# Peptides against a protein of PDB entry 6TME: the designs that were tried, part 136

Target 1, 324 residues: chain A of PDB entry 6TME
Amino acid sequence: NRLKRAYIALQAWKKAFYSDPFNTAANWVGPDVCSYKGVFCAPALDDPSVLVVAGIDLNHADIAGYLPPELGLLTDVALFHVNSNRFCGVIPKSLSKLTLMYEFDVSNNRFVGPFPTVALSWPSLKFLDIRYNDFEGKLPPEIFDKDLDAIFLNNNRFESTIPETIGKSTASVVTFAHNKFSGCIPKTIGQMKNLNEIVFIGNNLSGCLPNEIGSLNNVTVFDASSNGFVGSLPSTLSGLANVEQMDFSYNKFTGFVTDNICKLPKLSNFTFSYNFFNGEAQSCVPGSSQEKQFDDTSNCLQNRPNQKSAKECLPVVSRPVDCS
Target 2, 324 residues: chain A of PDB entry 6TME as posed
Amino acid sequence: NRLKRAYIALQAWKKAFYSDPFNTAANWVGPDVCSYKGVFCAPALDDPSVLVVAGIDLNHADIFGYLPPELGLLTDVALFHVNSNRFCGVIPKSLSKLTLMYEFDVSNNRFVGPFPTVALSWPSLKFLDIRYNDFEGKLPPEIFDKDLDAIFLNNNRFESTIPETIGKSTASVVTFAHNKFSGCIPKTIGQMKNLNEIVFIGNNLSGCLPNEIGSLNNVTVFDASSNGFVGSLPSTLSGLANVEQMDFSYNKFTGFVTDNICKLPKLSNFTFSYNFFNGEAQSCVPGSSQEKQFDDTSNCLQNRPNQKSAKECLPVVSRPVDCS

## One batch from the design tools (peptide; made by RFdiffusion4, then SolubleMPNN)

Design b2_p17_2_s1 (from b2_p17_2, 9 letters changed)
Fold by OpenDDE base, seed 2:
Structure b2_p17_2_s1 (fold): chain B 324 residues (1-324), chain A 17 residues (1-17)
Amino acid sequence: as target 1 above (324 residues)
Amino acid sequence: SEKEEELKKKINEILNE
């Protein structure tokens, strides 16, 4: 029966624990798996008279171990939350049998290997959190074909370019921060209709920002800081009608920061420090507004404090990148 | 626990869809 399969899976998992500091699995004894700490049962979708394991929550348990292949026997699990543990190894391919998976959170662990492609096999997946791990290699383009509400990829070892399929994403929140992504932001980014927050912090992204960023009408947070972006800020950024937090700091941007950007109606914080901007509108000057915070530190601005030397500025400002 | 009740709520929401 389904609970017997769950018992086999959970006992195999308990055996895969190297350390359980809080004795979370201490009561994982006997056939009554629904009494296990962090195991949640519900009536089955196909038969309400049958009780099944529908959820796992082991968040913040500091458990060291791995995910054994027997977890594929938990075929009724819709919620799998195991964040803030010390689980290592790879995500088992046997989890493809968990066809009801709705929320998958393995964040803040020690998982390694390529992107867990098993997550792409779950037809009903809405939430994917794999941040703060050691996942590596290319991001599969198919991740953005999924109807996900949120995609958390930050603080991993992902490499290569951001897939052009990003424009197909229906996610409200996407994080790429603190990886090894390279190349340009795809022009298809402007097609992300439901996007509220996107974070690119601390990658190896380069080139000019695509004009299509200005089509992100619902974005409230846009952070592209700590990359290798060049050229001028797109004039189309004036289309970001709902942006509240915007950060372009620690790049190689040049040109003039325009009034149309600094006067965005919901803008509360705009950081463009540590670039090579050679001019800014009066509305961009820190202290010019009571409602908006600006940081123009370490640019090539005239008559502003804490700017780069002429020696640092001249080689870059004299050779502006044409983004046309 | 509060987290347990929250998870149970989410499970019930999924099951009722």
Scores: peptide ipSAE 0.023, ipTM 0.586, DockQ to the pose 0.041
Fold by OpenDDE base, seed 1:
Structure b2_p17_2_s1 (fold): chain B 324 residues (1-324), chain A 17 residues (1-17)
Amino acid sequence: as target 1 above (324 residues)
Amino acid sequence: SEKEEELKKKINEILNE
């Protein structure tokens, strides 16, 4: 019965293919769905004597098409990997029936519409990759209430503010890059206990960086480049004991880049170029360390090469934003 | 068969969600 449902689902999906350049679905014929290319069967968790479709892997198949509602019949699927295709449309709500969903990767496709809220219905979801699509609108706050290990949202059309619920996330990796997020980074960010990597690149984020970033003791990558952040770097960034890669470039930061930041013990690369910093400690100067790389290009620094003109600097530096 | 009818019902439920 379960394999029959899977057969119906997979045949409906095959019919939803507009193009299959590698003939991936060429062998998708007959009731033996476990022999289908990209379909993986395993013993059912509730009955080991029953074989079920437990995984789909169609990564890099360049398939054009859509996800039909009949995919909701794949109720035993725990792994759904269909990245690097040309699937379009929306994620079907019928996928709410896939209660065993553990890893969901639809990255590098042409999906549209709002955030796929069906992903929030999966109680066991650990991995969510929806990057490199055309998802739009607000990010639902509930995404950070999920016990996810990784959240990949980059290269979409998401807008509005980052939810304050971010502090509840147990994810080690979160990417917001290349969206249209706006507003401030929530102060609750410091509560992300398992965070190793966070990327904000290329959004419309603004305001001061919250001091609570300094509480992210396990973060190894912090990239806030290409935004509209203002003010000085928080002194609490000295608490980033494990940060290796830090990028604040292409913002509107002002003030002095301190020794406490540039002497972080694990720091290997710190880019703070294309801002309005008016001073830096000697430890921040490019070439001052063999173990660390710095970029101070296009700031308002005295006696440094490749800086902004006084005409560009004076209007900004003379009116520093107070973040206190 | 009864099983087939049950399956059809379930499919219809899923498709209508």
Scores: peptide ipSAE 0.015, ipTM 0.454, DockQ to the pose 0.016
Fold by OpenDDE base, seed 3:
Structure b2_p17_2_s1 (fold): chain B 324 residues (1-324), chain A 17 residues (1-17)
Amino acid sequence: as target 1 above (324 residues)
Amino acid sequence: SEKEEELKKKINEILNE
């Protein structure tokens, strides 16, 4: 009996709660699990005459606790949303039994350990949100082999390089922000055919930007701020026909910011402050357009306000990194 | 209730795929 298994799972989970400030699980009593707050039932896919637990929504419940292995008994769950709680520990490997998992949101919790590789076992997964946790270690390359619509990894403790498999991703939104990723952005990034938004903010990424970024024709948001990128901006960035928000601030970029970048047709905001750019086109100057906002603060630009001193600029500008 | 309706909608979408 599927509902009996669900009952066992949900009762085990209730016992794993250390704190339930809103008494969310107060009605989690008795065999009628479909009446439980935050539990949603639907007809089973294999037998419409059978009612099963198809979804969990405990978002914003401020529940402290952990995910017990008995949650693996919720084999019919397709939607698992438990964001904005205080769940701790690791994601149970027993969740591999949830083969219908479609949306998995455990964001804004206190989960720890390596990337939850159990997410890779779900064949139908479309949405993965693990942001605002304490997940650590390297990102498994296989994450980008998944047919995901969105991948939210930001605000964790992930380390190592971004996998070359990123180019295989079909995701429209990918966030790497506020981790400890290092190395270069893979050249395969240009193969992300559905990408609309990508965020690299606040990592330890370095090297030159790959020219292949210019192949991201559908990108509306590209943020690479607060890293260690070097060299000139790729001329191929002129290919970003749909970019609206672009941020390269707080890096070590050098060279000239060209008209071809600043005149991008959909560009609304372009921030390239806190670098070592030694020139910019007139179209890049803040205030040059009413439709576009630019920030050129703290570069090595001549005749611009709020620039770095010659003493700070000279050592870097005189030794530009060749990205060719 | 809004979240519930949203989830129900998503569930229905999954069931109809």
Scores: peptide ipSAE 0.022, ipTM 0.586, DockQ to the pose 0.043
Fold by OpenDDE base, seed 4:
Structure b2_p17_2_s1 (fold): chain B 324 residues (1-324), chain A 17 residues (1-17)
Amino acid sequence: as target 1 above (324 residues)
Amino acid sequence: SEKEEELKKKINEILNE
């Protein structure tokens, strides 16, 4: 009996709660699991006459606890939303039995350990949100082989390089922000055919931006701020026909910010502050457009306010990194 | 840091659009 298995799982989970400030699990009593707060039942896909637990939504419950292995008994769950809690520990490997998993949101918790590779076992997964946790180590390359619509990885402890498999991703939104990713952005990034938003903020990324970024025709948000990028902005960025928000601030970029970038047709906000740019086109000057916002603060620009000193600029500007 | 908080805010804004 599927509901009996669900009962076992949910009761095990209730026992794994250390704190339930809103008494969310107060009604988690008895065999009628479909009446449990945050538990949603639906007809089984394989047998519409059978009612199964199809979804969990415990978002914003502030529950402290862990995910017990018995959650693997929730084999019919397609939606698992437990964000904004205080769940700790690791994601149980037993969740591999949840083969219908479609949306997995464990964001804003206290999960630790490596990337939850169990997520890779779910054939139908479309949404993965593990942001605002303490996941660590390398990002598995296989994550981008998944047919995900969104990948939220931000605010974790992920390290190492971004996998080259990123180009295989069909995701429209990918966030890497506030991790410890290092190395270059893979050239394969230009192959992300469905990408609308990508955020690299606050990592240890370095090197030159790949020219292939300019192939991201559908990108509306591109934020690479607060990294260690060097060299000039790729001229191919003129290909970002749909970019609205672009941020390269707090890097080590040099060279000239061109008209071709600043005149991008949908560009509304372009921040390139806190770099070592030594020139900008008139179209890049803050206040030059009513429709566009620019920030050129703390560069090596001549005749602009709030620029770096010559002493700070000269050593960097005189030794430009060749990205060719 | 203040910068980190600002960045966090920015990320949240972007993700909520």
Scores: peptide ipSAE 0.012, ipTM 0.388, DockQ to the pose 0.071; fails the geometry check

Design b2_p17_2_s2 (from b2_p17_2, 9 letters changed)
Fold by OpenDDE base, seed 3:
Structure b2_p17_2_s2 (fold): chain B 324 residues (1-324), chain A 17 residues (1-17)
Amino acid sequence: as target 1 above (324 residues)
Amino acid sequence: SSMQKRLQEKVQEILNE
C-alpha cells in the first residue's frame, strides 16, 4: 500500500522535528496522510484509481529537524518544497527512490556536506533549488548534463572551478552567487542555448571574460559583479541582443567601455562601477539616456565624479592585462 | 509563464542583496 508507506515516512519525519513553531505537523496523525498539512495527494501516474502522495510543501514553516532516511518511501513525490525551514544534516541517499522528482526546493535551510549527488539520480528533475544552505566542496560536472530548467546554487560554500560542462546546460536560470568558486568562466558558456539569467556575484572568479559570452543571445540578466575579473570587456558583448540587466561592478576590469555595449538594444541597467576603466563612450555616461541607467562610479575615468585617485589607478591602468 | 516569473523573482532577490 503506497499510502501506508507514505504514512511510515511522514511519521518518521515528524519524529525528526526538533521544533515546529507553527504546529504544522499537529494534524499529522492517523493513516489519512492526504489530510496532512503540507501533504498533497494525486492519482498515481501508473494507476489513476490509486491515490498517492505526489507533493510536499512545507515552505516557510520554520521547522527545525533533519530529513530521515524513511523519506525514501515517498516514491510518488514529484514536488518537494521545504524552503525557509531550519532542517539540518544531509540530504538522504534514500531519496534516490523518488524517481518522479520534478521540483526539488530545499533552499534557505541548514543543510551541510557536499553537493547532494542524489539529485543527479532523478531522471525527470527540472527544478533544483539548494540556495541559502551550507553545501560545500566541488560542484559535480554532471549537474549540467541534466535537462534542468533552473539551477539555484547561490549562498553556499561551493569551491573550485565552474565545470566546463556548463555549456551543456539547458537551464534558463543558473545562479552561482555568493559561493567560493574560483578560476575562469569556461569558454563553453556560450553554448548555453536556453540561458536567460546567470548570476556570478560574490565569488572568487578571475581571469578574462570569455569572448563566447557574446553568443548568449537569449540572456536578459548577466551579473558578474564582486569577483576578480581582469582585462577589457569582450567586444563580442555587442551580441547580447536581449540583455536588460548587466553588472560588472567590483572587479578589476580595465580599458574602454564602448558604444557597442552601452547601446545594446534591450539594455536598461548597466553597472560597471568599482573597476579600473580608463574611458567610456558618451553613450555609457550616467544620465545620457532616459531609457538606460548606468553607473560608472569608482573607475579611472577622466572628468567624471567619484573616481579613483591617480595613485590607485596608475599601477593598474599602466599594466593592462592582455586577454588576447 | 508562471514558472518563468517565479524564477525571475528568485533572481531578483539575489540582485537586490
Scores: peptide ipSAE 0.409, ipTM 0.904, DockQ to the pose 0.955
Fold by OpenDDE base, seed 2:
Structure b2_p17_2_s2 (fold): chain B 324 residues (1-324), chain A 17 residues (1-17)
Amino acid sequence: as target 1 above (324 residues)
Amino acid sequence: SSMQKRLQEKVQEILNE
């Protein structure tokens, strides 16, 4: 019964393939779906005597096609990995029936439309990777209410603000990079108790960095480069006891880069280039440390190489944004 | 964990762009 439904789903999917350059679905013939390449069966959780399709792995298959609604018949799938293909269209709403979904990776495809809200319907979801697609519109705030370990959103077309609910996230890794997010980073960010890595690279984010970033004591990677951030770096960044990689480059930051930031105990790479910083502590100077790498290029620093001209600096440095 | 390593690799991919 369950395998029969899986057969229907998988045959519908095969029919939805426009191109299968590696002939991945060549053996997708007959009722024995457990023998299908990229299809993995396991005993059902509710009845170990019943074999079910528990996983799909079509990673790197370069398959062109779409996800048909019949995939909703794969009700036992917990692992769905179809990255690095050329699947297009939208994520079917019928996937809401996949209540065991644990890992969902559709990264590096050609999916379009709004955020796949069907992902919000999966109660057991821990891993969400939708990066390198063409998803657009607003990020639903409910995504951060889910008990996810990782959220990969980078390289899409998401816009609007980052939801305030971000502070509710239990994810260790969140990527926003290379979207069209705008507005400020929510102050609630400091409540992300499990956060290890967060990447904001290449958005339209603006305003001051919230002081609450300094509460992210477990963060090892913090990259906010290539945005429109203004003001000084929060003094509370001294609280980032575990940060290893920090990047604030390509923003509009001003002020002084302090010892308290550059002397962070685990800091290995700190890039603050291409801003309007008008001073830095000696500990921030590139080459000042053997264990730390700094980049202060293209700021408004005195007596440093490769800085902006006075003409470029003066209009910005003379009008510092007060973030207090 | 192996999972954490995998996640880190994905982040590193972004950082290397």
Scores: peptide ipSAE 0.434, ipTM 0.910, DockQ to the pose 0.946
Fold by OpenDDE base, seed 1:
Structure b2_p17_2_s2 (fold): chain B 324 residues (1-324), chain A 17 residues (1-17)
Amino acid sequence: as target 1 above (324 residues)
Amino acid sequence: SSMQKRLQEKVQEILNE
């Protein structure tokens, strides 16, 4: 019975293909769905004597089409990987029936509409990758209430502020890059106890960096480049004991880049170029260390090459933003 | 570990843009 439902779902999906350049679904014929290319069967969790469709992997198939509602019949699917295709439309609400969903990867497609709220209905979801699509609107705060390991949101059309609930996230990796997020980074960010990598690149974020960033003891990658951040770098960044890659380039930061930041013990790359910093410690100077790479290009630093003109610097440097 | 590697690769893709 379960495989029969899977057959119905998969045949409906095949009919929803507009183009299958690699003929991935060519063998999607007959009731033996477990032999279908990209379909993986396993013993059911509730009855090991029953074989069920447990996974879909159509990554890199370049398939054009949409996800039909009949996919909701794949109730035993825990792994759904369909990245690097040309699927369009919305994620069907019928996927709420896939209560075993563990990894959901629809990245590199042409999905549109708001955040796929069906992802919030999956109680066991650990991995969510919706990057490189055309999802738009607000990010639902509830996404960070889920016990996820990874959340990839980059390269979409999301807008509005980052939810305060971010501090509740158990994710080790979160990407916001290349969206239209605005406002400040929430102070609750420091409560992300499992965070290793976070990327804010290429948004419209602004304001001061919260001091609470310094509480992210396990973070190895912190990239906030290409935004509208202002003020000085928080002194609490000295608490980033495990940061390896840090990027604050292409912002409106001012003030002095301190030794406490540049001497972070695991720091390998620190880019703070294209800002309005008016001073840096000797430890921050490019070439000062063999183990660390720095970029101080296009700031307001004295006695450094490739800096902004006095005319460009003076209006900004003379009006420092107080983040206290 | 394998998962961590995959995650890191995805992040690295963004950083290389």
Scores: peptide ipSAE 0.489, ipTM 0.925, DockQ to the pose 0.957
Fold by OpenDDE base, seed 5:
Structure b2_p17_2_s2 (fold): chain B 324 residues (1-324), chain A 17 residues (1-17)
Amino acid sequence: as target 1 above (324 residues)
Amino acid sequence: SSMQKRLQEKVQEILNE
């Protein structure tokens, strides 16, 4: 009996709670698991006459505890949303039995350990949110081989290069922000055919931006701020026909910010502050447009306010990195 | 879509940090 298995799983989970400040699991008593707060039942896909646990929603419950291996008995769960809790430990490998997993949101918790590779075992997964945790180590390249719509990795402890397989991703949204990613952005990034929003904020990424970024025709948000990028902005950025928000601030970029970038047709906000740019087109000057917002603060620009001193600029500007 | 809006909200949270 599927509901009996679900009962065993949910009772094991309740036992794994250290604190339930809102008494969310107070009604988790008895065999009628479909009446449990945060538990949602639906007809089974293989037999509509059978009722199964199809979803969990414990978002914002502030529950402290861990995920016990018995959760693997919830084999019919397609939606697992437990964000904004205080769950700790690792994601149990027994969740590999949840072959219908479609949306997995464990964001804003206290999970630790390596990337939860069990997520790679789910053939139907479309949404993965593991942000705001303490996951560490390398990002497995296989994550981008999956047909995901969204991948949220931000605010963790991941420490690796960005996998070359990123170009295979079908995701519209990918976040790397606030990790320890290093190395260059792979040239394969331009092959992300469905990409709308990507953020690299606050990592240890370096090198030149790949020219292939300009192939991201559908991107609306591109934020690479707070890294160690060098060289000039690729001229191919003129191909970002749909970009609305673009941020390259807090890097080590040099060279000239061109009209072709600042006149992008959908551009609403372009921040390139805290770099070593030594020139900008008139169209890039803050206040030059009513429809666009620019920030050129703390560069090496002449006749602009709030720029770096010649002493700070000269050593960097005189030795530009050739990205050719 | 509701999903698209939800995704955008999550990205906006990062941008507002």
Scores: peptide ipSAE 0.483, ipTM 0.924, DockQ to the pose 0.968

